# Peptides against a protein of PDB entry 5A53, part 43

Target 1, 230 residues: chain A of PDB entry 5A53
Amino acid sequence: LVENVKQALFIPGQSCNKNLHDIMVDLSALKKPDMKRFNRKNDIHPFEDMSPLEFFSEKNDCSLMVLMTSSKKRKNNMTFIRTFGYKIYDMIELMVADNFKLLSDFKKLTFTVGLKPMFTFQGAAFDTHPVYKQIKSLFLDFFRGESTDLQDVAGLQHVISMTIQGDFQDGEPLPNVLFRVYKLKSYKSDQGGKRLPRIELVEIGPRLDFKIGRIHTPSPDMVTEAHKKP

## One batch from the design tools (peptide)

Design b1_p21_2_s4 (made by RFdiffusion4, then SolubleMPNN; from b1_p21_2, 12 letters changed)
Fold by OpenDDE base, seed 2:
Structure b1_p21_2_s4 (fold): chain B 230 residues (1-230), chain A 21 residues (1-21)
Amino acid sequence: as target 1 above (230 residues)
Amino acid sequence: SPMAQSEEYSEKLLALSAQFL
């Protein structure tokens, strides 16, 4: 069963600024060709009214959405939304820290559009803590594309790394998630007739440190329904 | 450090790539 590649819609909110626009452009470039962007600002407040996002999901046939907003309380806020049957499944606010780097801050490397990234997750909480489980699930859904056979591993050019920034205890603020993108470079070293593949990782950007904000979780019924449909 | 994260990451990726070779 070829799972249809999930399409992403990037939406500038009314409070979208230049930094968020640039971040939107760079992050969405990693989702090409399975991405749409709005050029106009939209007044959307997803934690107050979700109906505009459900409308956009249906109208654009996008099950992934990213809303770009900024305020004093929620600076550089990327709200990631997933829909199921064009209804809101989950949402999470990820605020980009001011230390971000754009693709222009890195050495330009040639890459093939549409190749799937490999993922690495650093931190036990990605497998145990509900919020970090949601983040892991979200980013896997966002960038996995079509379920590809193992043969596409030979075409792996990108790795997305997500790291929880430090340890935390119950009741403490949740540590940031460090988002990094690398290009895999394979070198065939012909030393002494044994071709040892040397692999190097080169950071290509963007570099984003995410502060976790508000979360909307699906009802148990929606979880059960979403897992029943392939 | 960003370097230590890159080295540990490089080792994990090397290990992962070795599983597919």
Scores: peptide ipSAE 0.015, ipTM 0.555, DockQ to the pose 0.049; fails the geometry check
Fold by OpenDDE base, seed 4:
Structure b1_p21_2_s4 (fold): chain B 230 residues (1-230), chain A 21 residues (1-21)
Amino acid sequence: as target 1 above (230 residues)
Amino acid sequence: SPMAQSEEYSEKLLALSAQFL
């Protein structure tokens, strides 16, 4: 069963600024061709009323959405939304730190559109802590695309790395998640007649440090329905 | 790079390199 690739919709909120727009453009480039962007600002407050997002999910046939907003309390805020049956499944606020880098800050490398990234997750909490489990699940859903068994090795051109920034204890603020994108470069090294393939990782951007904000978790019933394979 | 500091990154990179062999 080829699972249909989840489509993403990027939505500028009313408070979307130039920096968020640029981040949106660069991050959405990694989701091509399975991405739509709105050109108009929309006054959406997803934690107060989710109905506009459900409407956009259905109207655009997008099960992934990203709302771009900025305020003093939630600067450079990317709200990631997933829907199931065009109903809100989960939401998470990820605020981009001011130290971000755009694709223009890196050496432009040719990128083949439509190839699946490999993922690397650094930090035990991605497998144990509920918030980081949600982040891991979200980013896998967002960028993994169609599972095709045979094409995965020959077509691997880039790696998405997600790292939890340091250790934390219960009751402490959740560390940031460091988002990095690398291109794999294969070099034929001729060392002593044995061609050892040398693989180098080259950062291609964007570079984003995510501060975790508000979270909406799915109901147990929606979890059960979403795990029912059709 | 935060990746360069994790043993898990090194192992995954090695596994990737082995798949391109």
Scores: peptide ipSAE 0.016, ipTM 0.554, DockQ to the pose 0.056
Fold by OpenDDE base, seed 1:
Structure b1_p21_2_s4 (fold): chain B 230 residues (1-230), chain A 21 residues (1-21)
Amino acid sequence: as target 1 above (230 residues)
Amino acid sequence: SPMAQSEEYSEKLLALSAQFL
């Protein structure tokens, strides 16, 4: 079974600043080796014209893209884009709050490149609300792809936790999504003659609180085509 | 054994879930 690992392209927009660049570097490090980054800024406005992103998707053979932009209205904005057949499938703006932490803010822990993270989702809305369902789908697709290989269990090194920050009602602003990355540390505990493996989670970064922005949802036809497994 | 790996995985998941509660 050829693991169809989706490739990601990170694109600095024209308004990409140092903070966004640093966030881009750290988040993209979690996607290695299945990641490309542009070194040059590109003037792309995906909610005005999607054609440049479709061109980059095809040219770079990347079905995942992240556009890094910043403005007064959309500070530290990461636009996540998925393509199907090099056409835009969906998009979502996730703005990183100012309280972010980089990998350099945590104790340097070595990690093996290419191991797939385990995901945890906290909040019922990840299964019921269309926006949070899209976020869940996006992040699972971004970091794990379609591979369900049980071998990923033996190599479990890190966990990505995504938490909806509080409850919300209809018509209220959507709560932020708290993105956290942990390394699993296994300790052999000799307590009580049963070697129960004690597992501790150590935060390794980055730490990102995502404010939800604009969303583009796929057409029903594209959903149908994307779910047609060949 | 694939079963032992599955049990260790379930225990790891349980331990993880308990830390987030």
Scores: peptide ipSAE 0.015, ipTM 0.525, DockQ to the pose 0.066
Fold by OpenDDE base, seed 5:
Structure b1_p21_2_s4 (fold): chain B 230 residues (1-230), chain A 21 residues (1-21)
Amino acid sequence: as target 1 above (230 residues)
Amino acid sequence: SPMAQSEEYSEKLLALSAQFL
């Protein structure tokens, strides 16, 4: 079964600022060509009323949405939304820390649009803790693109790394998730007639430290239905 | 530990790199 590539819609909220816009542009570049972006601000409060997002999901045929908002309490907030059958499946607020870096802060490298990133996850909680499981699932779902054969490894140029920033105990505040993007550089070293391929990882940006905010988890019924569809 | 995470990260990246070799 060829899984259809999930389309993403990036939505600037009413409180979207320049920094969020720049972050949105850079993050959405990794989702090209499977990305739409609104140019106008939209007054959406997803934890108060989800109906506008469901409407946008259906109207734009996008099962992934990212709402860009900022307030004193939730600065540089990216609300990631997934829909199933154009109904809200899950939501998570990921607030970008002020130490973010844009693509312009890194060495400009050639990038082929449409190549799938490889993911690496650091931290056991990505496999055990419900919130980090959702984050892992979300980002895999967001950037996986089409199900591709093992042959696409030959086209791999990017690695997305997600790291839980430190250990935590139950009841403690959830550590940030460090989002990093690397490009694989292959160098043919001509050392003494043996061309050994050298692969280097070069950070290309954006660099985002995500603080976890509010979460909406899917209903058990929606989980069951989402797992039934291939 | 952030250091253990960095080491695990480095090992995973090295392992990934080795798969392309």
Scores: peptide ipSAE 0.018, ipTM 0.555, DockQ to the pose 0.065

## One batch from the design tools (peptide)

Design b1_p22_1 (made by RFdiffusion4)
Fold by OpenDDE base, seed 1:
Structure b1_p22_1 (fold): chain B 230 residues (1-230), chain A 22 residues (1-22)
Amino acid sequence: as target 1 above (230 residues)
Amino acid sequence: DARYYPDYEYTEEDIEAIEELQ
């Protein structure tokens, strides 16, 4: 089933700043061509009123949205929103730590737009803990393009790595999620007369450490309906 | 620079943040 590639809308909130704008530009470059960006700030508070986001989802035909806001309590906050039938399915706040790196901080590597990234997830909680399951689901859904069977290995140029920063126990604050982007470089290594393909991973950015904030989980009814659509 | 959209509405706070990073 060729699922239609989900379109993403990046929305600067009223409190969006230069750093968030730069992060937005770099992160959204990975979603090209299936991405729109607003050029104007919009006063949206998704955990208080979701109606504006539902309106934008419908008006722009985008089932993925990212709201960029910053405050003293929630600095560099990227609210990731998914919609189903233009209604809010789920939301999660991911705050970018100050140690972020932009594409300009790395060696300029040319990348082909539109190639699907391979994902790697490090941490058992991505498969067991509800919040990390949501994060895993979100990022897979966000960057999954049209499934092309044969082109996936030959066209593998990028790896997105998501790592849970350390172990945690029940009742402890949830560790950050480390977001890293790598380009695959194939080298012909001449080792002992056998040309073994050597693959090297080169970090290309952006580098983002996500602190987990507020979460909105889907209603059981919406989960059921979302899973019925092939 | 592909980072700056000509049509992006920068606030005074955004401008100050740019100046601090230069």
Scores: peptide ipSAE 0.021, ipTM 0.528, DockQ to the pose 0.018; fails the geometry check
Fold by OpenDDE base, seed 4:
Structure b1_p22_1 (fold): chain B 230 residues (1-230), chain A 22 residues (1-22)
Amino acid sequence: as target 1 above (230 residues)
Amino acid sequence: DARYYPDYEYTEEDIEAIEELQ
């Protein structure tokens, strides 16, 4: 069974600004061709009423959504939403820090649309802490693309790196997640007549530091249904 | 079934998406 690639919908909220719009454009470019973007602002408050998002999920056939909002308390907020059967599965607020970089801030490199990224996760909490497990699951789900049996190394063109910014103890604020995108460059080095392939990672953007906000977790019943392989 | 969510402002893209599903 070829699992259908999950489609993403990017939604500007009422408080969306130019910076969030630019971030949305750059992040969504990594999801091409499996994405849609709204051009107009929508007044959505997902932690108050989820019904509009469920409506958009169904009408656009998108199981992934990203809502772009900004307030004094939640500046540059990207709410990532997953649906199952067009019902809200989970949500997480990820606020982009002011030190973000756009694709225009990096050297423009040719990129083939539609190739699956490799992921790297740095930080033990991605495997142990519930919130970071959800983030890991979300981003893997968001960018997983077509399940090809042969992850042909020849088809690998980019890496998404996610790093937890430092250690933390119980009861401390959760460290930011550092989102980085790299392109693989292969160089033939002529060392001593043996052409050894060298692979270099070149950052291509966007560069996003995510502060963790509010979270909605699925009900145990929804978890069970979503993990049932057909 | 109400094709449109009550009391919600739709974008042109929202309207187009709803119309394509009809």
Scores: peptide ipSAE 0.017, ipTM 0.442, DockQ to the pose 0.019
Fold by OpenDDE base, seed 2:
Parts: structure tokens; C-alpha cells; sequence
Structure b1_p22_1 (fold): chain B 230 residues (1-230), chain A 22 residues (1-22)
């Protein structure tokens, strides 16, 4: 079953700033061509009223949304939203730490638009802890792209690495998720007459450290419906 | 509803960043 590529909508909130806009631009570049951006701020408060997001999901045919907001309490906040049947499935606030790096902070490397990234997840909690499982699911869903059988190995140009920053115990604040993007460079090493393909990972950006904020989890009924995909 | 699609001011850097990614 070739699942249709999920489209993403990036929405500047009323409190969106330059830094968030830059982050939005850089992150959304990884989602091209399956991305839309609003060029106007929208006064959306998804944890108070989800109806505007459901409306935008339907109107733009986007099952993925990212709301860009910033406040004193939730600085550089990217709210990731998924919809199912244009209804809110889940939401998670991921606040970008001030140490972020943009694509411009790295060596400009040309990449082919639309190639799927490979994901790597570092931290056992990605498989065991509900919040990190949601993050893993979200990012895999967000960047999955078109399922083309033939291009998977030959077209691998990007690796997205997600790392849980340290160990944590129950009752402790959840560690940040370190988001890193690498380009695969293949070199033919001429060492010793055998051209062994050498693969190097080069960081290309953006570099984002995500602090976890508020979460909305789907109802059990919505989980069941979403998994019933043929 | 005035809450949707209010004006967004782009900086020169915002424009450059958009153009570089087009």
C-alpha cells in the first residue's frame, strides 16, 4: 500500500518571532515538496481550542501541522500536531533551546528535494516511555515521504539523529531531545588499490535541542481507527 | 475572523532564507 505522503502545514502563531521563523524555514526545507507555510501570524491556542487547527487541516489537506509560538513560559515553542480525518489526533510542544543552529551555520551542501531521511534514535526511552514513543512516531510520520521501493538505498542522502539527552528517573523532568541532521558523503578511498566506499556523515543542520512541553494524547478510539489503515 | 491570517512582517533575512531554499 503506497501511503499518500502526509502534507505538513507550518503556522506562525501570534507570538512567532524571527528565530522561530528561521527555524521553521530550515526545518520545513527537509519536508519539501510536501509542505505549506502560512505567511501570516495566526492567533491559535491549541491547548485551549483545537478547532482552528482542525479547520486548517481540512482546508489545506494537511495531516501534519507545526505551530510556531513563543512566550516567557514556552520560548521558541514548536507545537507539532497530527490529525486523523482532519480531527486532532495528538499534539506535542517541543521548545527549541537557544543554542540552535541554522542551515546557514553549516557548510552549504546541495541536496535533492524529496529524498527520505534515515532516522536514528538514541535512548531506550524511545521504545519504552510514552512521551518519547510519541516523539519517535511523530518524526517518523513527519518525514516518512513517498514509499518508493527502488530509491531507498541509492537515494539515501540524509540522516536525522534524535538523541535523548541523558538518563532520567520517574518523576524527573524529561530530558531534551537532540535533533541533528547529517548528509551522507560517499568517498572512494584510494587507500591500498581497493576503492572501498567510505561513507562520512557531515552535519548540515538545523541543530535543534527540543525541550518537551505539553502533550495531547489521542483517545483510545482514535488510536484504534488510525491503526485500521489498510 | 481577524484571528486568522493577520499581517506577518518579513525581515530581509527571512526573504533571503526563503529564496535560498526555493
Amino acid sequence: as target 1 above (230 residues)
Amino acid sequence: DARYYPDYEYTEEDIEAIEELQ
Scores: peptide ipSAE 0.018, ipTM 0.452, DockQ to the pose 0.017
Fold by OpenDDE base, seed 3:
Structure b1_p22_1 (fold): chain B 230 residues (1-230), chain A 22 residues (1-22)
Amino acid sequence: as target 1 above (230 residues)
Amino acid sequence: DARYYPDYEYTEEDIEAIEELQ
């Protein structure tokens, strides 16, 4: 089943600031052409009332949404929302730490729009812990792009790396997730008269450290429906 | 340089934060 590329909608909340706007622009650039952005702030509180998000999902035909808000308690908060049938499936708050870097902080590199990124996940909890499994699922879903039959390794230009910042035990605060974006640079190296292809990873940004906030998990019924292969 | 976006509604707090970064 060739799953259609999921469209993303980026929404500035009422408390959205310039830093969040810049982060939104840079992160959404990685989702082009499969993204929309609102230019005006919207007063949305998704953990109090989800109805406005369901409305926007349907009207914009977007199954992915990102709400940008900031407060003293939840600074630089990106709420990632997924819908199924334009109903809320799951939500997670990811707060961007102040050490973030924008695309402008890195060397400008050209890339082809629409190529699928390769993902790397560092940390066993991405496969075992419910919250990190949701994060893994979310980001894979967010950036999956069009199913091309040939993941031509030759066409791979981007790597998204997600790392859990350290080990943790049950009952401890969940470590941050380190989000990094790299471009694959291929060049011919002359070693001993043989030109061997060399591949290097070059960080291109944005660089985001995510603190995990509130989570909404899907109902068992929605999980069943979402996993039904037609 | 801090980027201003023409279609973005900046608050006074947003402007102050930009000026502190310049």
Scores: peptide ipSAE 0.017, ipTM 0.488, DockQ to the pose 0.017

Design b1_p22_1_s1 (made by RFdiffusion4, then SolubleMPNN; from b1_p22_1, 7 letters changed)
Fold by OpenDDE base, seed 3:
Structure b1_p22_1_s1 (fold): chain B 230 residues (1-230), chain A 22 residues (1-22)
Amino acid sequence: as target 1 above (230 residues)
Amino acid sequence: DLRYFPYYEWTEEDIAAIKALQ
């Protein structure tokens, strides 16, 4: 079953600035052609009232949304929202640290639009901790892309790496998630009569360190409904 | 995890290269 590719809507909030705009442009480039961007700022506060986001989800037929806001308390804040049936499923605030790098900071490389990224997750918490499980699920869902019949590493274009920055214990602040994007360079090596794929990675950007903010988790009923649909 | 990609035998060198970039 070829699952339909989820569409993403990028929304500048009222407090969106140039840096967030640039980050939005670069991150959304990885989601092409399955993305839309608003050009106008919208005064949305999703943790106070989710109704405007549900409205935009329905009107734009987007089940993924990213709201760009910035304040003293929540600088460079990207709120990632998922909807199910155009109702809010979950939300998470990911604040971009000041050390971010844009695509323009890296070597320009040819990119084929629509290829699925390969994902790597570093940190056991991505499989065990509820917040990091949500992040993993979100990014896999966000960048899933179209189905490809490419079964060879030589056909893969890029890798998205997500790393939890260090170990932590219960009750401690959650470490940042390091977001990195690499282009895959592959070649076949002949070792012992078997051609094995060999890969090299080149960082292409953007480079983002995410600080975790507020979270909205889905209701048990919505979880059940979302899992029933293949 | 790249190590569990069903279509590839990852060499130790490949794994080391990925880890070095992370």
Scores: peptide ipSAE 0.012, ipTM 0.423, DockQ to the pose 0.028
Fold by OpenDDE base, seed 2:
Structure b1_p22_1_s1 (fold): chain B 230 residues (1-230), chain A 22 residues (1-22)
Amino acid sequence: as target 1 above (230 residues)
Amino acid sequence: DLRYFPYYEWTEEDIAAIKALQ
């Protein structure tokens, strides 16, 4: 099934700051060319009124949105929104911890725009816990890119690693999700006369630790419609 | 519809579980 690449819209909220802006720029670089960014702040509160986001989804033809807000209670908050038929499907708040690193904090490496990243998920909860399943689904959906035939494995340059930070029990706060981005470097090792391809992972950023906030789940009707194969 | 969500199927159980956490 060849699906069109989902477009992402990054929206600075009224409380967006420089750090959030920088995070937005760096994260959205991984979504190029399938990304739009607003340059002006918009007073949007999606958990109070979703209508502005639905409006922006339709007007910009973006089924993915990221709202950048910050408050005392929800510092460095990236609200990830998905729409279906330009209606809100699901939302999740992911707050970036203060220990974040930007692309500028890493060695600059040239990469081809538009190549699909490989994902790795560490933590059983990504397959069993509803919140982490949503996060997994969201990021896969967000960065899946163009459906290209498997021959593009030769073009694999990025690995996105998502790790649940530790074990947790029922009733405990959900551990952070550690977001890491690596570039694959292939070396021909001359060890022993056989040039064995050696692959190394080099972190390129950004480095984000996501604290999980509020979640909006889709209605059963929207779930049914959204999973119908075209 | 080219806008489907292929990577996760929400179940009623999943939705209920999330609502119970909130």
Scores: peptide ipSAE 0.033, ipTM 0.461, DockQ to the pose 0.664
Fold by OpenDDE base, seed 5:
Structure b1_p22_1_s1 (fold): chain B 230 residues (1-230), chain A 22 residues (1-22)
Amino acid sequence: as target 1 above (230 residues)
Amino acid sequence: DLRYFPYYEWTEEDIAAIKALQ
């Protein structure tokens, strides 16, 4: 089953600030060319009324949306939304911790736009816990990209690493998810007269630690329809 | 054109578990 690349819409909320805007720009750069950004703030409260997001999904033909909001309780909040048939499928709030780093904080490296990143997930809960399974699904879906002949020839370029920060027990607050982006760099190493290529991971940003917030789950009917293989 | 979500299938158990956490 070959699916079309999902388009993402980044929406600054009414409470979007400079830091969130910068984070939005840097994170959305990883989704190019399959990304749109609004340049104006929109007063949207998805956990109160989802209808504006469904409207934007349809109007912009985007099945992925990210709403940028910030408050005292939910600082640097990125609400990730997926739609099916332009109706809300699921939502999750991921709040960026204050220790974030932007692309400008790292060494600038050239890269090919549109290559599919490889994902690595660290933490057993990504396969067993429903919230972390949703996060895993979301990010894989979000950054799937296109499989191109260029990618096959050029090979792997980027690695996105997601790590659950520590162990947790039932009833405890869910640990943060550490989001890291790396570029594969090839070095010529002279070892023993034979130049063996050495591959090294270089962090390129952004660096984001996500605190998990509110979640909206799909209806049983939407689950059935969304998972019907055509 | 059904937009498939290939990476994870929501179950009733998953939904119930998340609702209990909210």
Scores: peptide ipSAE 0.027, ipTM 0.654, DockQ to the pose 0.590
Fold by OpenDDE base, seed 4:
Structure b1_p22_1_s1 (fold): chain B 230 residues (1-230), chain A 22 residues (1-22)
Amino acid sequence: as target 1 above (230 residues)
Amino acid sequence: DLRYFPYYEWTEEDIAAIKALQ
């Protein structure tokens, strides 16, 4: 059973601006060809009313959504939404810090659209803390791409790195998550007659530091149902 | 996890290179 690749819908909110638009374009480029974007602003407030998002999920057949909004309290806010059966499964607000870099800020390299990224996660909390577990699950789900049995090393083009910015204790504000994208350059080095693979990593962007905002977690019933489908 | 890529064994040098870019 070829698992259908999850489609993503990028939605400009009413408060979307040029910076958020540019971030949206660059981030969504990593999801090509499995993405759609709205060109018009939509007045959506997902933590007050989820119905519009469920409607868009069904109408566009997208189980992944990203809402772009900005306010004084929640600047450069990317709300990541997952649906199951076109109903909201979970949501998380990730606010992009002002130090972001776009693809245009990096050297343009030849890139094949549609290749599955490899992930690396830095920080023990990705495996132990519920919020960071959700973030890890979300991004893996978001960029999982086509499940090919023969993911040859030749098909590995880029790495997405996610790092928790520092240690924290219980009750402290959650550190930011650093999002980085690298292109892999592999070459065989001849050392002592053995061809050893060497890898060079080149950052290609975008570069995003995410501040964690509000979270919606799924009901226990939805978790059970979502896990039943392979 | 990069370490579980079935057709490529990541070396400690490769891992170090990734960490250095953080």
Scores: peptide ipSAE 0.000, ipTM 0.306, DockQ to the pose 0.030

